# Peptides against a protein of PDB entry 7C96, part 32

Target 1, 73 residues: chain A of PDB entry 7C96
Amino acid sequence: PVIPDDFRCPISLELMKDPVIVSTGQTYERTCIEKWLQAGHGTCPKTQQTLTSTVLTPNYVLRSLIAQWCEAN

## One batch from the design tools (peptide; aimed at target 1 L13)

Design b2_p27_8 (made by RFdiffusion4)
Pose (drawn by RFdiffusion4):
Structure b2_p27_8 (pose): chain A 73 residues (1-73), chain P 27 residues (1-27)
Amino acid sequence: as target 1 above (73 residues)
Amino acid sequence: SSEWLARFLAQPEHMQEAILEVHALQS
């Protein structure tokens, strides 16, 4: 059960199934960041930096790295 | 789990609060 922290969501603290990127460059689990934006916050949770867009973009390359790690272990 | 709690307590205060809020909304 040796899970690299880079693959963990800062909010869920668990492995990411649907990692998305916010305008600040930080990556979150979709369901976590969605709830954060639904609660009325307009800030990057990790950096407190105010957001310049609400667009969540899938981090496909990370999805690939996580998927690769999953099959090996 | 104790491992999850250790990771939660290692966060800055504002991240602990964000975590608790998001988990409350999901419950």

Design b2_p27_8_s1 (made by RFdiffusion4, then SolubleMPNN; from b2_p27_8, 16 letters changed)
Fold by OpenDDE base, seed 1:
Structure b2_p27_8_s1 (fold): chain B 73 residues (1-73), chain A 27 residues (1-27)
Amino acid sequence: as target 1 above (73 residues)
Amino acid sequence: SPEKLAKFNSLPPHQQKVVEEVFKLLE
C-alpha cells in the first residue's frame, strides 16, 4: 500500500520507525537526523531553518499512528 | 525502490542534497 507522506521520513524517504521532532516542528527518523547533526549541520533538512535546539523529542503520537497503520496494512 | 526514487526526484534540490549526504553516512 501507499505510505502516507506524513509517515515517511523527509530524509530516508521510508516509513519512520523512531520518529523525532526537531525545534522547527518537523519530524524525522532519529537515525537520519542524528547523522545530519553529527555531520556538523544545524539546520532543518526540510525547511532549511536554523535549529534553535538540537534536542530531539520523540514523536510518540506519530509512532502510534504508524503502528496502527502498519497493523491495518 | 522505484517508489523511493520517484519521491527523491520530486524533492526540492536542497532536500535532495540532504538525502544524498545522509545516505552516504548511513552506509
Scores: peptide ipSAE 0.688, ipTM 0.922, DockQ to the pose 0.924
OpenDDE base, seeds 2, 3, 4, 5: peptide ipSAE 0.673, 0.676, 0.683, 0.683; ipTM 0.918, 0.919, 0.920, 0.920

Design b2_p27_8_s2 (made by RFdiffusion4, then SolubleMPNN; from b2_p27_8, 16 letters changed)
Fold by OpenDDE base, seed 4:
Structure b2_p27_8_s2 (fold): chain B 73 residues (1-73), chain A 27 residues (1-27)
Amino acid sequence: as target 1 above (73 residues)
Amino acid sequence: SEEKEKLFNSLPEHLQEVTKLVFELLS
């Protein structure tokens, strides 16, 4: 089945397993965005906006939705 | 995969660059 766009990490293009929200509201796979930040970048990959914080907030709602989708497909 | 390749090629340039960079860092 085709993975819904909202369930794909904008960076890895794969189904997210540990989705996290950045300060701009965009969600990425934790590992991907951490590598981006560790490389010295301070912008949101998707929007190119400057991040006001480097805090990564787990997107539990999305994680649950993805889990439900996986169970159905 | 073919699907991922199509998706990648459809991304704006800035995201393609990010994807390539992160992929290299994760490999």
Scores: peptide ipSAE 0.627, ipTM 0.912, DockQ to the pose 0.938
OpenDDE base, seeds 1, 2, 3, 5: peptide ipSAE 0.316, 0.528, 0.322, 0.565; ipTM 0.750, 0.890, 0.752, 0.899

Design b2_p27_8_s3 (made by RFdiffusion4, then SolubleMPNN; from b2_p27_8, 16 letters changed)
Fold by OpenDDE base, seed 1:
Structure b2_p27_8_s3 (fold): chain B 73 residues (1-73), chain A 27 residues (1-27)
Amino acid sequence: as target 1 above (73 residues)
Amino acid sequence: SPEKQALFNSLPPHQQEVYELVQKLLS
């Protein structure tokens, strides 16, 4: 089935398993955004905005929605 | 996959660059 756009990581373009929210409000797959940050970048991959924090907040709501979608499809 | 390639091609250049970099880092 077609993966909803909101369920795709903006970086990997794949279905997110561990979605995390960055300071700009964008959500990414944890492994992807961590690699980006570890590589020395401090901007939001999608929006190019400077991140005010490198804290990654789990997006539990989206995680649950994705899990439900996976169960149904 | 063809689908992913199409998605990639539709991305703005800055996001294409991020994709390519992260893919290399995850390999």
Scores: peptide ipSAE 0.768, ipTM 0.945, DockQ to the pose 0.934
OpenDDE base, seeds 2, 3, 4, 5: peptide ipSAE 0.765, 0.765, 0.767, 0.766; ipTM 0.944, 0.945, 0.945, 0.944

Design b2_p27_8_s4 (made by RFdiffusion4, then SolubleMPNN; from b2_p27_8, 16 letters changed)
Fold by OpenDDE base, seed 4:
Structure b2_p27_8_s4 (fold): chain B 73 residues (1-73), chain A 27 residues (1-27)
Amino acid sequence: as target 1 above (73 residues)
Amino acid sequence: SPELEAKFNSLPPHQQEVTKLVLELLS
């Protein structure tokens, strides 16, 4: 089935399994954004805005929505 | 996959660069 764009990681372009929110409000797959940060980058991949924090907040709502979608498809 | 390739090619250059770099690091 066609994966909703909102469920795709902006980096991997794949269905997110562990979505996390960065300081800019954008959501990415945890593994992807962590690698980006570990590589020494401090900007939001999608918006190019400078991150005010490197804290990654789990997007539980999105995780749940994706899980529900996977169950239905 | 061809679908992923199409999605990738439709991304802005800056996002393509990020995707390429991160996927290489994760490989």
Scores: peptide ipSAE 0.744, ipTM 0.939, DockQ to the pose 0.933
OpenDDE base, seeds 1, 2, 3, 5: peptide ipSAE 0.742, 0.741, 0.742, 0.741; ipTM 0.938, 0.938, 0.939, 0.938

## One batch from the design tools (peptide; aimed at target 1 P10 I11 C32 H41)

Design b2_p28_1 (made by RFdiffusion4)
Pose (drawn by RFdiffusion4):
Structure b2_p28_1 (pose): chain A 73 residues (1-73), chain P 28 residues (1-28)
Amino acid sequence: as target 1 above (73 residues)
Amino acid sequence: TLEEKQEELYTLSDEEAHELLQELLEES
């Protein structure tokens, strides 16, 4: 059960299934960051940096790295 | 519990939620 932290969501602290990127460059689990934005926050949770967009963009390369790690272990 | 602290992030002000999140990341 040796899970690299880079693959963890800062909010869920668990492995990411649907990693998305916010305008600040930080990556979260979709369901976590969606709840954050639903609670009325307009800030990057990790950096407190205010957001310049609400667009969540899938981090496909990271999805690839996680998927690769998953099959090996 | 850890779950309660994670849920608390959504009810706090931005400053308080940031500090709590940094604490949780250090403890991880």

Design b2_p28_1_s1 (made by RFdiffusion4, then SolubleMPNN; from b2_p28_1 with T1S Q6I E8S E19K E26K)
Fold by OpenDDE base, seed 4:
Parts: C-alpha cells; sequence; structure tokens
Structure b2_p28_1_s1 (fold): chain B 73 residues (1-73), chain A 28 residues (1-28)
C-alpha cells in the first residue's frame, strides 16, 4: 500500500518509527533529526526556518496514527 | 543514489544540505 506522505520522514523518506517534533512544528524520524543537529545544522530541514530550540518532542499522536495505519494495511 | 544523497546531507553545509533536500523532496 502507498504510505501517506505525512507518515514519511522528510529526510529519510521512509515510514517513521520514532517521530519527533521540532520547534517549527515539523516532524522527523528521531535518528535523522538528531544526526542533522549533531552535524551542526540549526534550521528545520524541510522549511529552512531557524530552530528556536533543539528539544525534540515525541509525536505520540502521529506514532499512534502510523501504528493504526500499519495494522489496517 | 538516493540513499547516498540523503547520507550526504549530514556532511554538507546548512545551505547546501537544504538545497539538496529540497531537490529530493521535489522528486519524491
Amino acid sequence: as target 1 above (73 residues)
Amino acid sequence: SLEEKIESLYTLSDEEAHKLLQELLKES
């Protein structure tokens, strides 16, 4: 089945397993965005907006939606 | 390859990485 775009990490382009929200509100796979930040980047990969914080917030809602989708497909 | 391009994002400058990512997003 076709994976919904919102369920794909903007970086890896793969189904997210551990989605986290950055300060801009965008969601990425945790490992991808952590590598991005560790590389010294200070902007949101997708939007290029400056990150006001490096705190990563788990997107439990999306995680649940992805799980539900996987169960149904 | 796509995978190689994605991996290169972490070695490029912020500006170059953004440009590459935007290209990848357009192709996806």
Scores: peptide ipSAE 0.584, ipTM 0.907, DockQ to the pose 0.817
OpenDDE base, seeds 1, 2, 3, 5: peptide ipSAE 0.569, 0.565, 0.573, 0.578; ipTM 0.904, 0.903, 0.906, 0.907

Design b2_p28_1_s2 (made by RFdiffusion4, then SolubleMPNN; from b2_p28_1, 8 letters changed)
Fold by OpenDDE base, seed 4:
Structure b2_p28_1_s2 (fold): chain B 73 residues (1-73), chain A 28 residues (1-28)
Amino acid sequence: as target 1 above (73 residues)
Amino acid sequence: SLEEQIESLYTLSDQEAHELLQQLLEQA
């Protein structure tokens, strides 16, 4: 089945397993964005907006939606 | 390859990485 764009990590382009929200509101796979931050980057990979915080907030809603989608497909 | 390009993303500058990512997204 075709994976919805919103369910794919902007970096890995794969279905997200542990989606987290950055300060800009964009969501990424935790592993990907952590590597990005660890590499010293200070912007949002997708939008290039400056990250005002390095805090990563779990996107439980999206996680649930992805789980539901996986169950249905 | 796509995987190699994504991997190289982390070693690029923020701007270059962004540009690469945008290119990849446009191709997807």
Scores: peptide ipSAE 0.613, ipTM 0.908, DockQ to the pose 0.952
OpenDDE base, seeds 1, 2, 3, 5: peptide ipSAE 0.612, 0.599, 0.588, 0.611; ipTM 0.907, 0.905, 0.903, 0.908

Design b2_p28_1_s3 (made by RFdiffusion4, then SolubleMPNN; from b2_p28_1 with T1S Q6I E8S E19K S28A)
Fold by OpenDDE base, seed 5:
Structure b2_p28_1_s3 (fold): chain B 73 residues (1-73), chain A 28 residues (1-28)
Amino acid sequence: as target 1 above (73 residues)
Amino acid sequence: SLEEKIESLYTLSDEEAHKLLQELLEEA
């Protein structure tokens, strides 16, 4: 089945397993965005906006939605 | 490959990484 765009990481382009929200409000796979930041990038991959914080907030709502989708498909 | 391109994002400069990412997003 076709994976909804909102369920795919903007970096890996794959179904997110551990989605996290950055300061700009965009959501990424945790491992991807952590590698991005560790590489020295201080911007949001999708928007290029400067990140005002390095805090990564788990997107539990999206995680749940993805789980439901996976169960149904 | 696509996987190799994605991995290269972490070794490129910020500017070049963004260019590559935008290219990948356009292809998707």
Scores: peptide ipSAE 0.590, ipTM 0.908, DockQ to the pose 0.774
OpenDDE base, seeds 1, 2, 3, 4: peptide ipSAE 0.575, 0.580, 0.581, 0.580; ipTM 0.905, 0.905, 0.906, 0.906

Design b2_p28_1_s4 (made by RFdiffusion4, then SolubleMPNN; from b2_p28_1 with T1S K5R Q6I E8Q E15K E23Q E26A)
Fold by OpenDDE base, seed 1:
Structure b2_p28_1_s4 (fold): chain B 73 residues (1-73), chain A 28 residues (1-28)
Amino acid sequence: as target 1 above (73 residues)
Amino acid sequence: SLEERIEQLYTLSDKEAHELLQQLLAES
């Protein structure tokens, strides 16, 4: 089935396994955004907004939704 | 490949990476 857009990482374009929220409110796959930050980038990949923090917050709600979707599909 | 293009994001500037990302998203 078609993966909902909200469930796909903006970077990898794949179903997120460990979604994390950046300071701009956008959600990415943890590994992707960590690589992004490690590369020295200081903006949000999708929005180009400046990241005010490098803290990554687990998106447990989305993680749960994705898990539920995977079980149903 | 798509995977190779994605990996390029990490070597580009923020702006260029953003542009590439937009392209990838548009193609998806």
Scores: peptide ipSAE 0.639, ipTM 0.919, DockQ to the pose 0.926
OpenDDE base, seeds 2, 3, 4, 5: peptide ipSAE 0.634, 0.632, 0.637, 0.637; ipTM 0.919, 0.918, 0.920, 0.919

Design b2_p28_2 (made by RFdiffusion4)
Pose (drawn by RFdiffusion4):
Structure b2_p28_2 (pose): chain A 73 residues (1-73), chain P 28 residues (1-28)
Amino acid sequence: as target 1 above (73 residues)
Amino acid sequence: SREEFITDLMETYNISRERAEEIYEAMN
């Protein structure tokens, strides 16, 4: 059960199934960041930096790295 | 502040103070 922290969501602290990127460059689990934005916050949770867009963009390359790690272990 | 952010985490995610502190520490 040796899970690299880079693959963990800063909010869920668990492995990411649907990693998305916010305008600050930080990556979160979709359901976690969505709830944050639903609670009325307009800030990057990790950096407190205010957001310049609400667009969540899938981090496909990370999805690939995670998927690769999953099959090996 | 740290206390305000922990409170925001508790309220937003309906979680305990201990869990909110763990999230806060993981972000730093």

Design b2_p28_2_s1 (made by RFdiffusion4, then SolubleMPNN; from b2_p28_2, 11 letters changed)
Fold by OpenDDE base, seed 1:
Structure b2_p28_2_s1 (fold): chain B 73 residues (1-73), chain A 28 residues (1-28)
Amino acid sequence: as target 1 above (73 residues)
Amino acid sequence: SREEYIEELMQTFEISREEAEKIYDFMT
């Protein structure tokens, strides 16, 4: 089935397994955004806004929604 | 610019131009 866009990482374009929220409120796959930050970037990939923090917050709500979607599809 | 960002994506994630363009188009 077609994966909802909100469940896809903007970078990997795949269903997120470990979604994390950056300071701009955008959500990415943890491994993808970590690679971006490790490469020396201090911006949000999607919005290009400067990150006020490099802290990555797990998006537990989205993780749950994705899990529910996977069970149904 | 779009082109510059495509190149940044290619370098950072070691992906093809085609994949980088898909990413950019998805984000915007």
Scores: peptide ipSAE 0.727, ipTM 0.942, DockQ to the pose 0.859
OpenDDE base, seeds 2, 3, 4, 5: peptide ipSAE 0.722, 0.723, 0.727, 0.726; ipTM 0.941, 0.941, 0.942, 0.942

Design b2_p28_2_s2 (made by RFdiffusion4, then SolubleMPNN; from b2_p28_2, 10 letters changed)
Fold by OpenDDE base, seed 1:
Structure b2_p28_2_s2 (fold): chain B 73 residues (1-73), chain A 28 residues (1-28)
Amino acid sequence: as target 1 above (73 residues)
Amino acid sequence: SKEEYIQDLMDTFNISEEEAEKIYNFMN
């Protein structure tokens, strides 16, 4: 079935397995955003806004929604 | 610029220009 856009990492374009939220409120696959930050970029890939923090917060709600979707599809 | 951003994606994730364009289009 078609993967909902909100469940896909903006970078990997794949279903997120470990979604994390950056300071701008955007969500990415952890490994993807970590690579972006480690490369020296201090911006949000999607919005290109400067991140006020490099803290990554697990998106438990989205993780749960994705899990539910996977179980149903 | 878009071109600079595409290059950053390519360098960071070691992907082709085509893949970088797909990412850009998905985000925008």
Scores: peptide ipSAE 0.704, ipTM 0.940, DockQ to the pose 0.902
OpenDDE base, seeds 2, 3, 4, 5: peptide ipSAE 0.699, 0.698, 0.703, 0.701; ipTM 0.938, 0.939, 0.940, 0.939

Design b2_p28_2_s3 (made by RFdiffusion4, then SolubleMPNN; from b2_p28_2, 8 letters changed)
Fold by OpenDDE base, seed 1:
Structure b2_p28_2_s3 (fold): chain B 73 residues (1-73), chain A 28 residues (1-28)
Amino acid sequence: as target 1 above (73 residues)
Amino acid sequence: SREEQIQELMETFNISREEAEKILNAMN
């Protein structure tokens, strides 16, 4: 089945398993954004905006939506 | 710049230029 674009990580381009939100409001796969931050980058990969915080907030809503989609497909 | 973005992606995720460009194209 075709995976909705909103369910794919902007970096891995794969279905997100552990989506997290960065300070810019963009959502990424946790492992991807953590690698990005660990590499010393302080910007949002997608928007290139400077992150005001390195805190990663779990996107529970999206996680739930993805889970529902996976069950149905 | 776009080139800088490509380089950052390639280095950070150890991917090819082609893959990096694919990512950027999908982002924007």
Scores: peptide ipSAE 0.725, ipTM 0.940, DockQ to the pose 0.860
OpenDDE base, seeds 2, 3, 4, 5: peptide ipSAE 0.722, 0.722, 0.720, 0.722; ipTM 0.940, 0.940, 0.940, 0.940

Design b2_p28_2_s4 (made by RFdiffusion4, then SolubleMPNN; from b2_p28_2 with F5K T7E E11K Y13F R19K)
Fold by OpenDDE base, seed 2:
Formats: sequence, structure tokens, C-alpha cells
Structure b2_p28_2_s4 (fold): chain B 73 residues (1-73), chain A 28 residues (1-28)
Amino acid sequence: as target 1 above (73 residues)
Amino acid sequence: SREEKIEDLMKTFNISREKAEEIYEAMN
């Protein structure tokens, strides 16, 4: 199947299993963005914008969409 | 490894091995 780009982590390019939203509104795989932040970066990998917060919010809607896609395709 | 990733997909999304393999190949 063709994986929608929005379902792939911008960092790993793999299907997101635990997608989280950063302060810029971009979504990443949790483990990927956590490693990025732990490495001392304070910017959004995709947009290069400075993160106003390091809080990671689970993207439950996207998680559900990905799960549904896996079943249907 | 490939096998580990496939098994993880199966568990994460509760999908068959066949589906997991197809998804894995689509990512690579």
C-alpha cells in the first residue's frame, strides 16, 4: 500500500505508532522527537521554528486514523 | 531489525503478519 505522507514521521519517515504534537502544531513519532529534544535542540525539526514549549501532546485523532488505515488498506 | 519492526506493527495495530509485512515494505 501507499502510506499517506501525513502518517509518516517527518524524522524517521516511518508509520507513526505514537504520534505527538509539538508546540508548532507539527506531529512526530514520540521516540523521535524525544531524542531530538534530549539532544539539546529547541526547534521543530520540520519547520525549524523555536518551540515555545517542550510539552508533547498525544495526537489521538491521528492515531485512530492510522489504525483505521492499517485495517482498510 | 526487520523482524522486530514487523512484530511491533502487528502488536501496535493488531494486524496480521501479512499486513504488517506489506506496511513495512511500503516504508522501505
Scores: peptide ipSAE 0.651, ipTM 0.926, DockQ to the pose 0.040
OpenDDE base, seeds 1, 3, 4, 5: peptide ipSAE 0.530, 0.521, 0.515, 0.535; ipTM 0.906, 0.904, 0.902, 0.906

Design b2_p28_3 (made by RFdiffusion4)
Pose (drawn by RFdiffusion4):
Structure b2_p28_3 (pose): chain A 73 residues (1-73), chain P 28 residues (1-28)
Amino acid sequence: as target 1 above (73 residues)
Amino acid sequence: SLEEEVLQLEFEVAQLESEVETLEEEVE
């Protein structure tokens, strides 16, 4: 059960199934960041930096790295 | 600042809430 931290969501602290990127460059689990934005925050949770967009963008390359790690272990 | 402390504390609460939701699902 040796899970690299880079693959963990800063909110869930668990492995990311649907990693998305916010305008600040930080990556979160979709369901976590969506709740954060639903609670009325307009800030990057990790950096407190205010967001310039609400667009969540899938981090496909990370999805690929995670998927690769999953099959090996 | 006070605003920054509030945002840090809200982030920590969001982490605890996510943990509590995961533990409830495991129990169910």

Design b2_p28_3_s1 (made by RFdiffusion4, then SolubleMPNN; from b2_p28_3, 20 letters changed)
Fold by OpenDDE base, seed 2:
Structure b2_p28_3_s1 (fold): chain B 73 residues (1-73), chain A 28 residues (1-28)
Amino acid sequence: as target 1 above (73 residues)
Amino acid sequence: SAEQQKLQQQFQEFVEEVQKEREKKKLE
């Protein structure tokens, strides 16, 4: 099945399993963005905007949407 | 900007790195 673009991590390009939101509002796979931050980067990978915080917030809404999609497909 | 272009390049390289690592993991 064709995976919706919004369900793919901008880094892994795969269906997100543990989506998290960064300060810019962009969502990434947790493992991907953590690796990015650990590498010393202070920007949002996709948008290049400076992060105002390194806090990662679980995107439960998207997680639910992905789960619903996976269940239907 | 030049800085954004540099960061974008870093992003692209990072994406490739992550994908290579994932591919390697799948083969192990």
Scores: peptide ipSAE 0.511, ipTM 0.854, DockQ to the pose 0.922
OpenDDE base, seeds 1, 3, 4, 5: peptide ipSAE 0.508, 0.502, 0.501, 0.509; ipTM 0.853, 0.850, 0.851, 0.852; seed 4 fails the geometry check

Design b2_p28_3_s2 (made by RFdiffusion4, then SolubleMPNN; from b2_p28_3, 20 letters changed)
Fold by OpenDDE base, seed 5:
Structure b2_p28_3_s2 (fold): chain B 73 residues (1-73), chain A 28 residues (1-28)
Amino acid sequence: as target 1 above (73 residues)
Amino acid sequence: SAEQKELEQEFQKFIEEVKKEKEKKKLE
């Protein structure tokens, strides 16, 4: 089935399994954004905004929504 | 801006890199 855009990581373009929120509010797959940060970048990949923090916050709500969607499809 | 365009290019290159990595893993 068609995966909702909000469920896709802006980097991998795939269904997120471990979505995390960056300081700008954008959500990415943890692995992807970690690689981005490890590469020395200090910006939000999608918005190009400077990150005020490198802390990654788990997006539990989205994780739950994705899980529910997967169960239904 | 020029800076933003540069960052966008870096992002696109990173996306391609991630894609290639995933494709490689799929073949393993």
Scores: peptide ipSAE 0.308, ipTM 0.770, DockQ to the pose 0.893
OpenDDE base, seeds 1, 2, 3, 4: peptide ipSAE 0.297, 0.306, 0.299, 0.288; ipTM 0.765, 0.770, 0.767, 0.761

Design b2_p28_3_s3 (made by RFdiffusion4, then SolubleMPNN; from b2_p28_3, 20 letters changed)
Fold by OpenDDE base, seed 1:
Structure b2_p28_3_s3 (fold): chain B 73 residues (1-73), chain A 28 residues (1-28)
Amino acid sequence: as target 1 above (73 residues)
Amino acid sequence: SAASKELQEEFQKFVEEVKEELEKKKLE
């Protein structure tokens, strides 16, 4: 079945396994966004907005939704 | 803006890099 766009990481374009929210509210796969930040970037990859913080917050709601979707499909 | 375009291009390059890495992992 078709994977919902909201379940795909904007970077890897794959189904997220460990989704995290950046300061802009955008969600990415943890490994992807960490790689971006480690490369020295201080912006949100998708929106290009400057990050007010480099703190990554686990998106447990989305993680759960993805898990449920995977279980059903 | 020019700055915005540059950031978008950097993003696209990064996406391609990650994509290549992921493809490599799939083959391993």
Scores: peptide ipSAE 0.446, ipTM 0.830, DockQ to the pose 0.928
OpenDDE base, seeds 2, 3, 4, 5: peptide ipSAE 0.444, 0.445, 0.440, 0.439; ipTM 0.828, 0.828, 0.828, 0.826

Design b2_p28_3_s4 (made by RFdiffusion4, then SolubleMPNN; from b2_p28_3, 20 letters changed)
Fold by OpenDDE base, seed 5:
Order: sequence, then C-alpha cells, then structure tokens
Structure b2_p28_3_s4 (fold): chain B 73 residues (1-73), chain A 28 residues (1-28)
Amino acid sequence: as target 1 above (73 residues)
Amino acid sequence: SEEQKKLEEEFKKFIEEVKEEKEKKKLE
C-alpha cells in the first residue's frame, strides 16, 4: 500500500517509527534529526529555519495515526 | 538566497548519507 506523505520522514523518506517535532513544527524521525543536530547543524533540515531550541518533542498523535495505518495495512 | 541554497545542498547530501548508512547496515 502507498504510504501517506505525512507519515514519511523528510530525511529518511521512510515510514516514521519515532516521530519528533522540532521548534519549527516540522516532524522528523528521531534518529535522523538527532544525527543532523550532532553533525553541527542548528537549522530545520527541510525549512532551513534556525531552530530556537534543540528540544525534540514526541509527536504522539502522528505516532498513533501511523500505528493505526500499519494495523489496517 | 545563497545561504538557503547552501543549507538545501547540505540537506540533500545528508539525505544521501543516511541512505547509504542504512543500505550498509542491511548488507551486514
């Protein structure tokens, strides 16, 4: 089945397992965005906006939606 | 801007890096 674009990480381009939200509101796979930050970047990969914080907030809503989708497909 | 272009290129390179890393792990 076709994976919804909103369920794919902008970096890995794969279905997200541990989606997290950055300060800009964009969601990424945790491991991907952590590696980006550890590489010395302080911006949002997709939007190029400067991050006001490096705190990563779990996107529980999206996580649940993805789980439901996986169960149905 | 030139800055945004640079960041976009870095993003594209990073995507490729992540892809290569995942492919390497699958082969192991």
Scores: peptide ipSAE 0.329, ipTM 0.782, DockQ to the pose 0.888
OpenDDE base, seeds 1, 2, 3, 4: peptide ipSAE 0.322, 0.328, 0.326, 0.311; ipTM 0.777, 0.781, 0.782, 0.774

Design b2_p28_4 (made by RFdiffusion4)
Pose (drawn by RFdiffusion4):
Structure b2_p28_4 (pose): chain A 73 residues (1-73), chain P 28 residues (1-28)
Amino acid sequence: as target 1 above (73 residues)
Amino acid sequence: SSERETLESMGLSDEQIEEILANMDAAK
């Protein structure tokens, strides 16, 4: 059960199934960051940096790295 | 705080919430 932290969501602290990127460059689990934005926050949770967009963009390359790590272990 | 209440509503453990909030406070 040796899970690299880079693959963990800063909010869930668990492995990411649907990693998305916010305008600050930070990556979160979709369901976590969605709830954060639903609670009325307009800030990057990790950096407190205010956001310049609400667009969540999938981090496909990370999804690939996580998927690769998953099949090996 | 509103950040704590948001985290609690997500069903996170107290240890997780404290850790996350500590990181948020350090970024302010």

Design b2_p28_4_s1 (made by RFdiffusion4, then SolubleMPNN; from b2_p28_4 with E3L D14Q E18D E19R N23E M24Y D25E)
Fold by OpenDDE base, seed 4:
Structure b2_p28_4_s1 (fold): chain B 73 residues (1-73), chain A 28 residues (1-28)
Amino acid sequence: as target 1 above (73 residues)
Amino acid sequence: SSLRETLESMGLSQEQIDRILAEYEAAK
């Protein structure tokens, strides 16, 4: 089945397994955004807004939604 | 690339797209 766009990482374009929210409110796959940050980038890949924090917050709601979708498909 | 197409679909300027792509490659 077609993966909902909101379930795909903006960077990898793959179904997110460990979605995390950055300071701008955008959600990415943890490994993807960590690599981005580790590479020295301080902006949100999708919006180019400067990150006010490098803290990554697990998006449990989205994780649950993805899990439910995967279960049903 | 799929990433480029995605960025384009978001209505980003070409300059933004090129910048993101360059930074994305650097992060790999």
Scores: peptide ipSAE 0.273, ipTM 0.784, DockQ to the pose 0.079
OpenDDE base, seeds 1, 2, 3, 5: peptide ipSAE 0.245, 0.252, 0.260, 0.251; ipTM 0.769, 0.773, 0.776, 0.774; seed 5 fails the geometry check

Design b2_p28_4_s2 (made by RFdiffusion4, then SolubleMPNN; from b2_p28_4, 9 letters changed)
Fold by OpenDDE base, seed 4:
Structure b2_p28_4_s2 (fold): chain B 73 residues (1-73), chain A 28 residues (1-28)
Amino acid sequence: as target 1 above (73 residues)
Amino acid sequence: SSLEETLRSMGLSEEQIERILAEYEAAQ
């Protein structure tokens, strides 16, 4: 089945397993955004906005939605 | 570039890297 765009990481374009929210409100796969930050980048990959914080917040709502989708498909 | 190197280190395909680089440049 076709993976909903909102369930794909903006970077990897793969179904997110551990989605996290950055300060801009954009959601990415944890491993992807961590590598981005570790490389010294301080901007949001998708929007290019400067990150006001490097804190990554688990997107539990999206994680649940993805889990439900995976269960049904 | 640093951006390209970062994307490559993430294991992305060349096509994916090209896409993201294009979007990044367009946003600058």
Scores: peptide ipSAE 0.404, ipTM 0.852, DockQ to the pose 0.682
OpenDDE base, seeds 1, 2, 3, 5: peptide ipSAE 0.223, 0.234, 0.231, 0.236; ipTM 0.753, 0.760, 0.757, 0.763

Design b2_p28_4_s3 (made by RFdiffusion4, then SolubleMPNN; from b2_p28_4, 8 letters changed)
Fold by OpenDDE base, seed 3:
Structure b2_p28_4_s3 (fold): chain B 73 residues (1-73), chain A 28 residues (1-28)
Amino acid sequence: as target 1 above (73 residues)
Amino acid sequence: SSLEETLRSMGLSDEQIERILAEYLAAQ
């Protein structure tokens, strides 16, 4: 079936495996956002809001939801 | 642009780049 948009990384458009939350509240695939930050950008790719922190917080709830969806589909 | 160059260096397709740029502009 169709993958829910909320389960796709805004950058890669692929099903997220290691979703992390940035300071703006947006969630990305860890590898994607790390490459973005390493390139010297200090903004959120989706919104271009300035990041108040470069700390990446694992989105365990979303990870669990994606896992459940994958098991059911 | 710097944004486009960064996205391209990340290996994104033209379609992905256009989508992100469109969302960026819409968010402004």
Scores: peptide ipSAE 0.320, ipTM 0.825, DockQ to the pose 0.789
OpenDDE base, seeds 1, 2, 4, 5: peptide ipSAE 0.173, 0.146, 0.299, 0.184; ipTM 0.720, 0.688, 0.815, 0.727

